# Designs tried in a protein design run: peptides against a protein of PDB entry 6DSZ. Part 279

Target 1, 361 residues: chain A of PDB entry 6DSZ
Amino acid sequence: NYVVTAQKPTAVNGCVTGHFTSAEDLNLLIAKNTRLEIYVVTAEGLRPVKEVGMYGKIAVMELFRPKGESKDLLFILTAKYNACILEYKQSGESIDIITRAHGNVQDRIGRPSETGIIGIIDPECRMIGLRLYDGLFKVIPLDRDNKELKAFNIRLEELHVIDVKFLYGCQAPTICFVYQDPQGRHVKTYEVSLREKEFNKGPWKQENVEAEASMVIAVPEPFGGAIIIGQESITYHNGDKYLAIAPPIIKQSTIVCHNRVDPNGSRYLLGDMEGRLFMLLLEKEEQMDGTVTLKDLRVELLGETSIAECLTYLDNGVVFVGSRLGDSQLVKLNVDSNEQGSYVVAMETFTNLGPIVDMCV

## One batch from the design tools (peptide; made by RFdiffusion4, then SolubleMPNN)

Design b2_p25_7_s2 (from b2_p25_7, 13 letters changed)
Fold by OpenDDE base, seed 5:
Structure b2_p25_7_s2 (fold): chain B 361 residues (1-361), chain A 25 residues (1-25)
Amino acid sequence: as target 1 above (361 residues)
Amino acid sequence: KEELKRREERRKEEEEFLKKLEEAL
């Protein structure tokens, strides 16, 4: 009996960076179908710490730090709607990944959204939001003492949500989302009342955004607000300020992923369907009163990589390019461009052996 | 104190790198 050791999945479908193993360690977490790989980022590269088998394909993977936690917790949602909150525990050489909370968040009634599962966490860790079904927003309240993830639904009038994020700096949890109606695509905000289990009017809306607006980026303070990425344009709105750019370079290929580089949200990585890596720059203007406002947006081509499914900035200009279609990469950003004008150098390549047809027999 | 200082130094080095990159772009 040749136990064909089932080949491990190599296609990356998600990645996140944070402090999962400790408050001090920088971690890269990689989702490869049903597998979670945990690395420590070191000066020498990625050190593997643990591999965890999940009870299903990972659909959402987000790090978050509730008040009074010393390190990040991991939220995972599977494609079968199994939700869990994981914690890393180390006791000497013994490493354990404990489930703090779990639950199944599947609804008996609902149309699964065509744009797939979206999972988001409030920056203040008040709740998890899930867009699983058309016309529903699922809320999981975050409670420390609850081992069972309880969820409730709020009805969305907007049936065709394209993307959604929680905004920063909001007194109440506030979502910003792109939706489509017969008139086009629009951006709207809602406050989420945990008490009343309803939406309240959000701080702002933007009607008639670009027809192909596909992604929302929540911008941290001091800027706040959101970036909306389309095929032809990138826009910013925070309720008080609106900015739009239409750099010709982004029209060549669809931007498909993004990652925030710095905690203040002044820089973002963007990846397109051709494997081009961009930097989105938020240019600051300091007002006479010491307030910082967004002056302009700029997009610059860094170079080429594998086609990113996900991007995450690590440290010291090192970026992990998680690829589903090609090889994943560690790349280095350089201050000086090469002879081809590229600021990107591949440091390490992780061979993608293609979709392992997990014949779940 | 030393660990906090090392974290602050790393953060400064990171910001200096990103600023130099931004200036080159």
Scores: peptide ipSAE 0.571, ipTM 0.901, DockQ to the pose 0.583
Fold by OpenDDE base, seed 2:
Structure b2_p25_7_s2 (fold): chain B 361 residues (1-361), chain A 25 residues (1-25)
Amino acid sequence: as target 1 above (361 residues)
Amino acid sequence: KEELKRREERRKEEEEFLKKLEEAL
């Protein structure tokens, strides 16, 4: 009887960076199917802190900091619709992951969306939004004292949502989403009323965006608004300003993931299906009144990595490339390009053993 | 106070690095 010790999953399906273990520690959290790995980012590299088994495949993993928390909390949603909010607690050498709240957010009625589960958190931590089913937006109000995650649905008229984010700087929680209808793809915004449990008209919309518009990036203040990433174009809209670029280099392969580098949203990492790593740059223009406006967008090729499922900027030009299809990597961004014109150097590679084929022998 | 200062210094070093990278691109 060969007890095949089930190899730990190696394919990465999500990663996030924040301050989960303490207010001071920079953490990398990696989702590998049902496993959560927690690292501290150090000058010497990634220090493993804890590994946690989850009761299902991690579908959403987001760090957030409610008002008056000293460190980030972790929201997890599993593919089986189990939601939890986790806290890291250390007492001497004892490390515990505490469940602050939990709930099942599965609906009895609804068509699961073909584009999968989307989970988003309001930047002001008023609510969690979930796109689980076509024509429904699920809201989990964030309340400190609530150990049970209660959710309600708001009906979406837009049945085919491609991507959705909460916007920054909105008085009420406001979503921005790309959707598809028979006329093409469009961008729309809605305010979310927790009180009335309905959508109100959002600040702006953009009809007839690029046919392959696939991702929404919410841009922090002072710019606000959103970036829409397509196959051929990258567009920005904030209600007052619209900008579009169509860099030929992005047509070569589909952009599949992104990560914000700067807290102010001036720089983003983009990864494509060929493992190319780009930087999206937001050029600022200071107006005479002291307002900061977006002048232009540019996309620059940094280099090549493993095909990213997820990207996260750590610190000092170090990027974690979480890969499902290939080896995950720690890469260093350099100011000076190599002989091939690459600004990317692999620091560490984490072997992906592929899907655990449970060979029941 | 010192730890906050070290964080601000690291953030400045980070921004200087990213700015140099942006200028090289």
Scores: peptide ipSAE 0.563, ipTM 0.899, DockQ to the pose 0.593
Fold by OpenDDE base, seed 1:
Structure b2_p25_7_s2 (fold): chain B 361 residues (1-361), chain A 25 residues (1-25)
Amino acid sequence: as target 1 above (361 residues)
Amino acid sequence: KEELKRREERRKEEEEFLKKLEEAL
């Protein structure tokens, strides 16, 4: 009897940072296929707190804090369309992950999108949005005390959504998305009416963006708007202001992931397919009226890491590099570059043993 | 109060670090 010790999954397919265990604790949550790992970020490194088995591959993992919650809740969607909202509870030494709400959000009719599952949460926690199927946007209203996650679909005229986010600072929940049509790639916004269960016209659109525009970053206030990342360009738009940069350094490899460093959206980490780590900087200009506007965008190379599937900034220049293809890393950003001009130092490396061959027993 | 202060201090240290990094880049 070869007890094939089922090797725990080591490939990372998602990571998030927030305050899940308490209001005070900084947590790193790592998705490894069907496994969720929960860590507390400490000055000494990552302290493991809990591991949770999920009923399927984690496709979406997002922390959010509804009004009146002291700590973050965790939204998970599996590749089998099982959705749940999880809460961490500790009672002495007993640690429980409580399901506050759950549901299956699978549709009987629809073409699964080729670009996979996208899950997003409104910054004001009014709803969850899901792009699961072409031509549909699924909405899960976030209501207190609802144990059953109910969803409805809104039809999208745009069949080929590349990426979608909720915008900040909008009176109504507003999505911004990159889509492709026969004429190219475009950016559009829609307001989401929970009441009418329809889209209303959003505040802005940008037709004919870069042909390889692949990612939307929603920018917090005071800037608002979105960053659109392409192969050759990075653009900002908020309805009133448009900025574009085309730094030659990003042409060398495709940017594949991003993470916001600071709450105000002044800095972002970018990772490319070569394992290069960049900082995207939003340069501020204070106007005479005290308004803050975006002056410029800057991209700077920090150094090299494992090829990131996901990035998350922790604290004090520590970054978790979640890798699917290589070893995951904790890296330290330094103010001073090394002899090679790198601002990145590997602190810890987590060996990736490769894909768990799901031996269906 | 002390916890809020510690959070503010950590946030300040973080911003000071990130600013120094930004200035070095």
Scores: peptide ipSAE 0.571, ipTM 0.901, DockQ to the pose 0.585
Fold by OpenDDE base, seed 3:
Structure b2_p25_7_s2 (fold): chain B 361 residues (1-361), chain A 25 residues (1-25)
Amino acid sequence: as target 1 above (361 residues)
Amino acid sequence: KEELKRREERRKEEEEFLKKLEEAL
């Protein structure tokens, strides 16, 4: 009797950090196909807490904290368009992952977008936005008492959205997105009206961005606005200020993932297709009136890691590098560079055995 | 109170670390 030990998936396709198990615990959540792994970050490393099987491949995994919640909730969307909001509950030694809300958000009509599923959460937790299909933006209103995730679609005139985020500091939920048309790639903003179920004109737009602009980073207050990452350039725009850098070092390989280090959005990690890890720095200028403005953007090479599918800063200069193509890693950032000029040291490596087809038994 | 203080201390240590890293870069 060959006990085929069902090999667990090892390729990482998403990771997030937050306070899911408690308000005090720092958690790392890792998506590995249909599996969610939950860890507590400790001084000794990652402590496993729970593994959760999902009813499909995890396509979106985001932590969010509605007003009045003591800890983060987890939004998951599967590749089969099953959406859920999960809560961690512990009662003594009993650990339960509770589904607060669920729904299927599949449309009968629509072309699935070539860039895949995008899921975003409004920083003020007013709604979830989903780009599932070309020319549609799906909205899930976040209502505390609703166990059923009801969604509606708003038509997007922009058929080819590359990336989208909710902006910070907006009175109404506001999306910022990169889209492509026959004239090139552009950035646009829309306000999302829950009441009217339509888009209103957003605060700003930027036409004719870099042709390979691929990612939007929403920047928290006090800066606000967004960072647009391309192949050759990184740009910032907030409606009032525009900055662009074109550091030669980023031309060598495409940046494919990012993660915010600071809650205030002063530092970001960037990962490229060569496994290079960068820090993007937002340099502040304090004005005489006490306003903080963005002075400059700087990109610095930290070192090399596995090719990141996702990055997340933990604490104390520890970064989780989630890899789909290679081994995932815990890496330590050091103040002092090594003999090779690297600020990165691998602490732990998690062997990737390749794409395990989860045979649903 | 003590836990809040520990969080603030950890946050300061974190910011000091990140600042030193930024200065080294």
Scores: peptide ipSAE 0.573, ipTM 0.903, DockQ to the pose 0.607

Design b2_p25_7_s3 (from b2_p25_7, 14 letters changed)
Fold by OpenDDE base, seed 1:
Structure b2_p25_7_s3 (fold): chain B 361 residues (1-361), chain A 25 residues (1-25)
Amino acid sequence: as target 1 above (361 residues)
Amino acid sequence: SERQEELRRRKEEEKEFLKKLEESL
């Protein structure tokens, strides 16, 4: 009897940081195919709390805090379109992950998008948005008492959406997305009407962005707007202000992931396909009226890590580098470079044993 | 050069910001 100990998945396909176990605890949540790992971040490192098996590959994993919740809730969408909202509940030593809501959001009709599943949450927790199929934007209204995740579709005229985010500071939920048409890549915004179940015209658009524009980062207040990351350029737009940089260093390898470091959106980690870790800095300018505007964008090379599938800043300059292709890492960001000019020091490495071939024996 | 001084200033501001972030966590 070969007990084929089903090797636990080691490849990371998502990570998120927030306050899931309590309002005070800082958590790292790691998605490894069908497995969710929950850690508490401590001064001594990552303390494992619970592992959860999911009924399918985790495709989206996002923490969010609805108004009047004391801690974050977890939204998960699987590759089979099973959606759930999870809550952590501890009662003494008993730890339960409660499903507050669930549903299947699969459509019978639609072309699955080639760029895969995108799931986003409105910063004000009014809705979840899903890009699952070309020409459709799925909306899940967030209601506290809703045990069944019901969704509706809004038609997108833009068939080839590259990336999409909800913007901050919008009266109505507003998406910003990069799309491709025969004329090139463009950025557009739409307001989402829950009442009418339609798109309204968004606050701004930017036609003819960089041909390889691949990522949208929604920037929180006070800056607002979005960052668009391309192969050669990084651009900021908020409707009133446009700024672009083309640092030669980013041209060498495609940026594939990002994570916001500061709550105010002053800094972002960027990871590329070569495992280079960058800091994107938003330099502020305070106007005489007390408004804060973007003065400049800057990119700094921090160092090299495993090739990140996902990045998340924890605390005290510690970053989790979730890797699908290599070993995941905890790394420390230092203020001063080492002898090699790196600001990155590996603290811990988590061996990736590669893809678990589910040998259906 | 003015550019080097500005780069130095930006690095110092970044250092201070990183420190403040570390202190706020």
Scores: peptide ipSAE 0.011, ipTM 0.375, DockQ to the pose 0.064
Fold by OpenDDE base, seed 4:
Structure b2_p25_7_s3 (fold): chain B 361 residues (1-361), chain A 25 residues (1-25)
Amino acid sequence: as target 1 above (361 residues)
Amino acid sequence: SERQEELRRRKEEEKEFLKKLEESL
């Protein structure tokens, strides 16, 4: 009996930071195909807490904290459309991952979208949104007492959604998305009515964005709105203010991932296909009435890392670079550059042995 | 607890780092 010890997956396809194990602990959660790895971030580095096997490839992994929860819950969606909400529970030395809710969200009819599965959570934890199929937006209402994830679809007129996020600071859950039509790429917003199970007109739209606009970043208060990242440009819009930059340095390689550094949305890490790490800075302007507005956008090259599939800022200038194509890394951001002008120092490298192809025999 | 104090310390160091980073960029 050759126990083929299936090598543990090493390619990272998702990462998230939050307070999953406790309200106080900072956690790094890493998705490696079917495996979830849970770490506590310590002064000494990453302390492994638990590994969890999932019943499929993790496609979405997001932390969220419903009102009245002391710690974050974890939403996972698999590539086979199995959804669950997980809670970490420790009782002495016993560590359990509890399924708070689960469900299968697969539709019998629908074209799987070319840009894959997108899963997003409303910042106020009212719902989960899923773009699984062209022309459909799936909504999972979040109810604390519901063990069964019930979902419904809303029809999207926009068949080719590139990326979508929930906006912050909206009375109703509001999505912002980039879509493509025969006229080009555009940004639109919709309010999501849970009651009527329909879209209402959102607060703003931006027609004819950059042809290669690929990512939406929802910006928290006080700025609000969204950042749209393209191949050549980065734009901000919140309904009242529009700002665009076209830094030549981003044209060299496509930005493929991002992560918010500051809770107020003042800074974001950006990673490109060449492994370059950038900081996007939102410069604030304080108005006489105390309102904070966006003054400017700036992009700074921090240095080079492995090609990021995902980025997450931990603490103390430490960033986890999750890589699918290369070795994942812990890197330190420094205030001062080295002699080569880099602000990035590799702290730890995690060898990637390559993709585990689940050979379905 | 010692752990809470360490977490507080780390949060303070984080805040200082983030401030310095913002000032240096």
Scores: peptide ipSAE 0.006, ipTM 0.295, DockQ to the pose 0.734; fails the geometry check
Fold by OpenDDE base, seed 3:
Structure b2_p25_7_s3 (fold): chain B 361 residues (1-361), chain A 25 residues (1-25)
Amino acid sequence: as target 1 above (361 residues)
Amino acid sequence: SERQEELRRRKEEEKEFLKKLEESL
């Protein structure tokens, strides 16, 4: 009896941090193709709690906390357009992952977008937004009593969306996106009307951004607005304030992932295609009226890691580096640099055995 | 030194790039 121990997938294609198992537990959730791994972050390291098989490759994985939930819920979208909202329940020693809602969000008509599936959640948990197809934005209203994820499409005039996020601090759910047209890349905002199922004009736009602008980061209050990451520049815009930096160090390799460190959006981790880890810092200026504005943007090279597919800050300067191409890592950020000028120390390395081909069972 | 000249070049390139970004707004 050859027990073919089916090798577990080791390549990471997504990671998120939050409070999924309880309000108090800090969790790391790791997507490895069709597999979700759930850990509790402890002083001793990562404690495995549960592994969940998904019916398809995980394309989107986001934690969110609806108003009046004690802990985070998990939204998952698969590459086959199966959407679900998962809840962790523990009853004594019994652990269950409950599907609170599910649905298939595939359209019969549409061109799948070249930049792949994008899934975003409104910070106020009013809706989920999905860019699945060119010229369409799918909305899933978040309703507590709805076991079936009902979706509708809004037409996007902008056919080539590069990245999209929901903004913070908006009265109505507002998306900010980078798109490409024949004139270049641009940033635009739209308000999403759930009632009318249409876009309204957003608060701001920025035409003719950097040609290689690839990522949008929604910035929490008090700053608000968005960061746009390009090949050569990092820009901030909130409708009232614009600021750009072009640190030469980011030109050397394309930034491919980011993660917010501080809840107030003061710091972000950036990872590039060479495995360089950066800190993006938002410097505050307090005005005499008590308004907090962005004074400056700064990028600092922290060190080198495995090439990140995803980054997530855990706690106490510990970062999980999820890698698809290399070994995933737990790294420590130090205040002082080592002899090589690195602020990064590898704490743990998780061997990547390569892409496990989807055995469709 | 070659390193100082390279640093100066990079700073000039950064300034020109930022100026181009500001002009595109």
Scores: peptide ipSAE 0.068, ipTM 0.631, DockQ to the pose 0.017
Fold by OpenDDE base, seed 5:
Structure b2_p25_7_s3 (fold): chain B 361 residues (1-361), chain A 25 residues (1-25)
Amino acid sequence: as target 1 above (361 residues)
Amino acid sequence: SERQEELRRRKEEEKEFLKKLEESL
């Protein structure tokens, strides 16, 4: 019996940055199929803390901090619809990952959406939203004392949702989503009533966006609203302000991932299918009344990396490039470009050995 | 503590980096 030590998965399918181990530690969390790797970000690089085996492929991985928590909690959803909320606990050298809550959120009836599983968390930690099935939005209310993740569905009239996010700065939890109908792609908002378990009319909508609009980015205050990423255009809308740009450089390859750099949402990293890394900049205009408005949008090419499945900004211009198709990387953003005009330098590369062909021999 | 000072240093470095990045792009 040759115990073929099954090689650990190396392809990255998700990454997130936050304060999971403590309020002070900066963590990188990496999803590699059924494995969660937890690192502390140090001056010397990534320090491994713990690896956690999950009961299924990780489909959603999000950090969130409920009111009165000193550090972030981790929401995980697997491809088999097992949901959990995890907490890190350390007592001396003993490290435990505690399951605060768990549940299976699978529906008996529903068509799994073609664009896969989407999981989002309200910025005020009122609920988790899940787009699992066409024409349904699943809500998990966040309650501190509940060990069982209870969910309910709200019917979506829009059957073909492309992407969805919770908006910032909303009195009620509000989703913004791109959807497709026979007339094209559109953006709509809904308020989510936990009490009535229904959608109310959201603050705004934008009909007839770009035909290939694929991603929604929720923008923090003071701007609020959302960015919509397409193949040819990037648009911003917050109900009062609309801006659109169509930089020729983004037409060359499809933007596939994004990550916020600034806490206030002034800058975002964008990655395309060719491994190009961009910065999206939100230019501010301060009005005489002290209000901050969006003046313009700009896109700058930073350089090239591995093809990102996910991006996450760490600190001090360090970015983790999580790759499924290639090697994952730690890269440094420089203030000055090199002779080739690149602002990107590879710091570390993590070899991707490709799909583990489980040859059951 | 040394750890608190390191964390403070990193936060200041980050703030300076983000400012320089905004000025350069």
Scores: peptide ipSAE 0.270, ipTM 0.841, DockQ to the pose 0.704; fails the geometry check

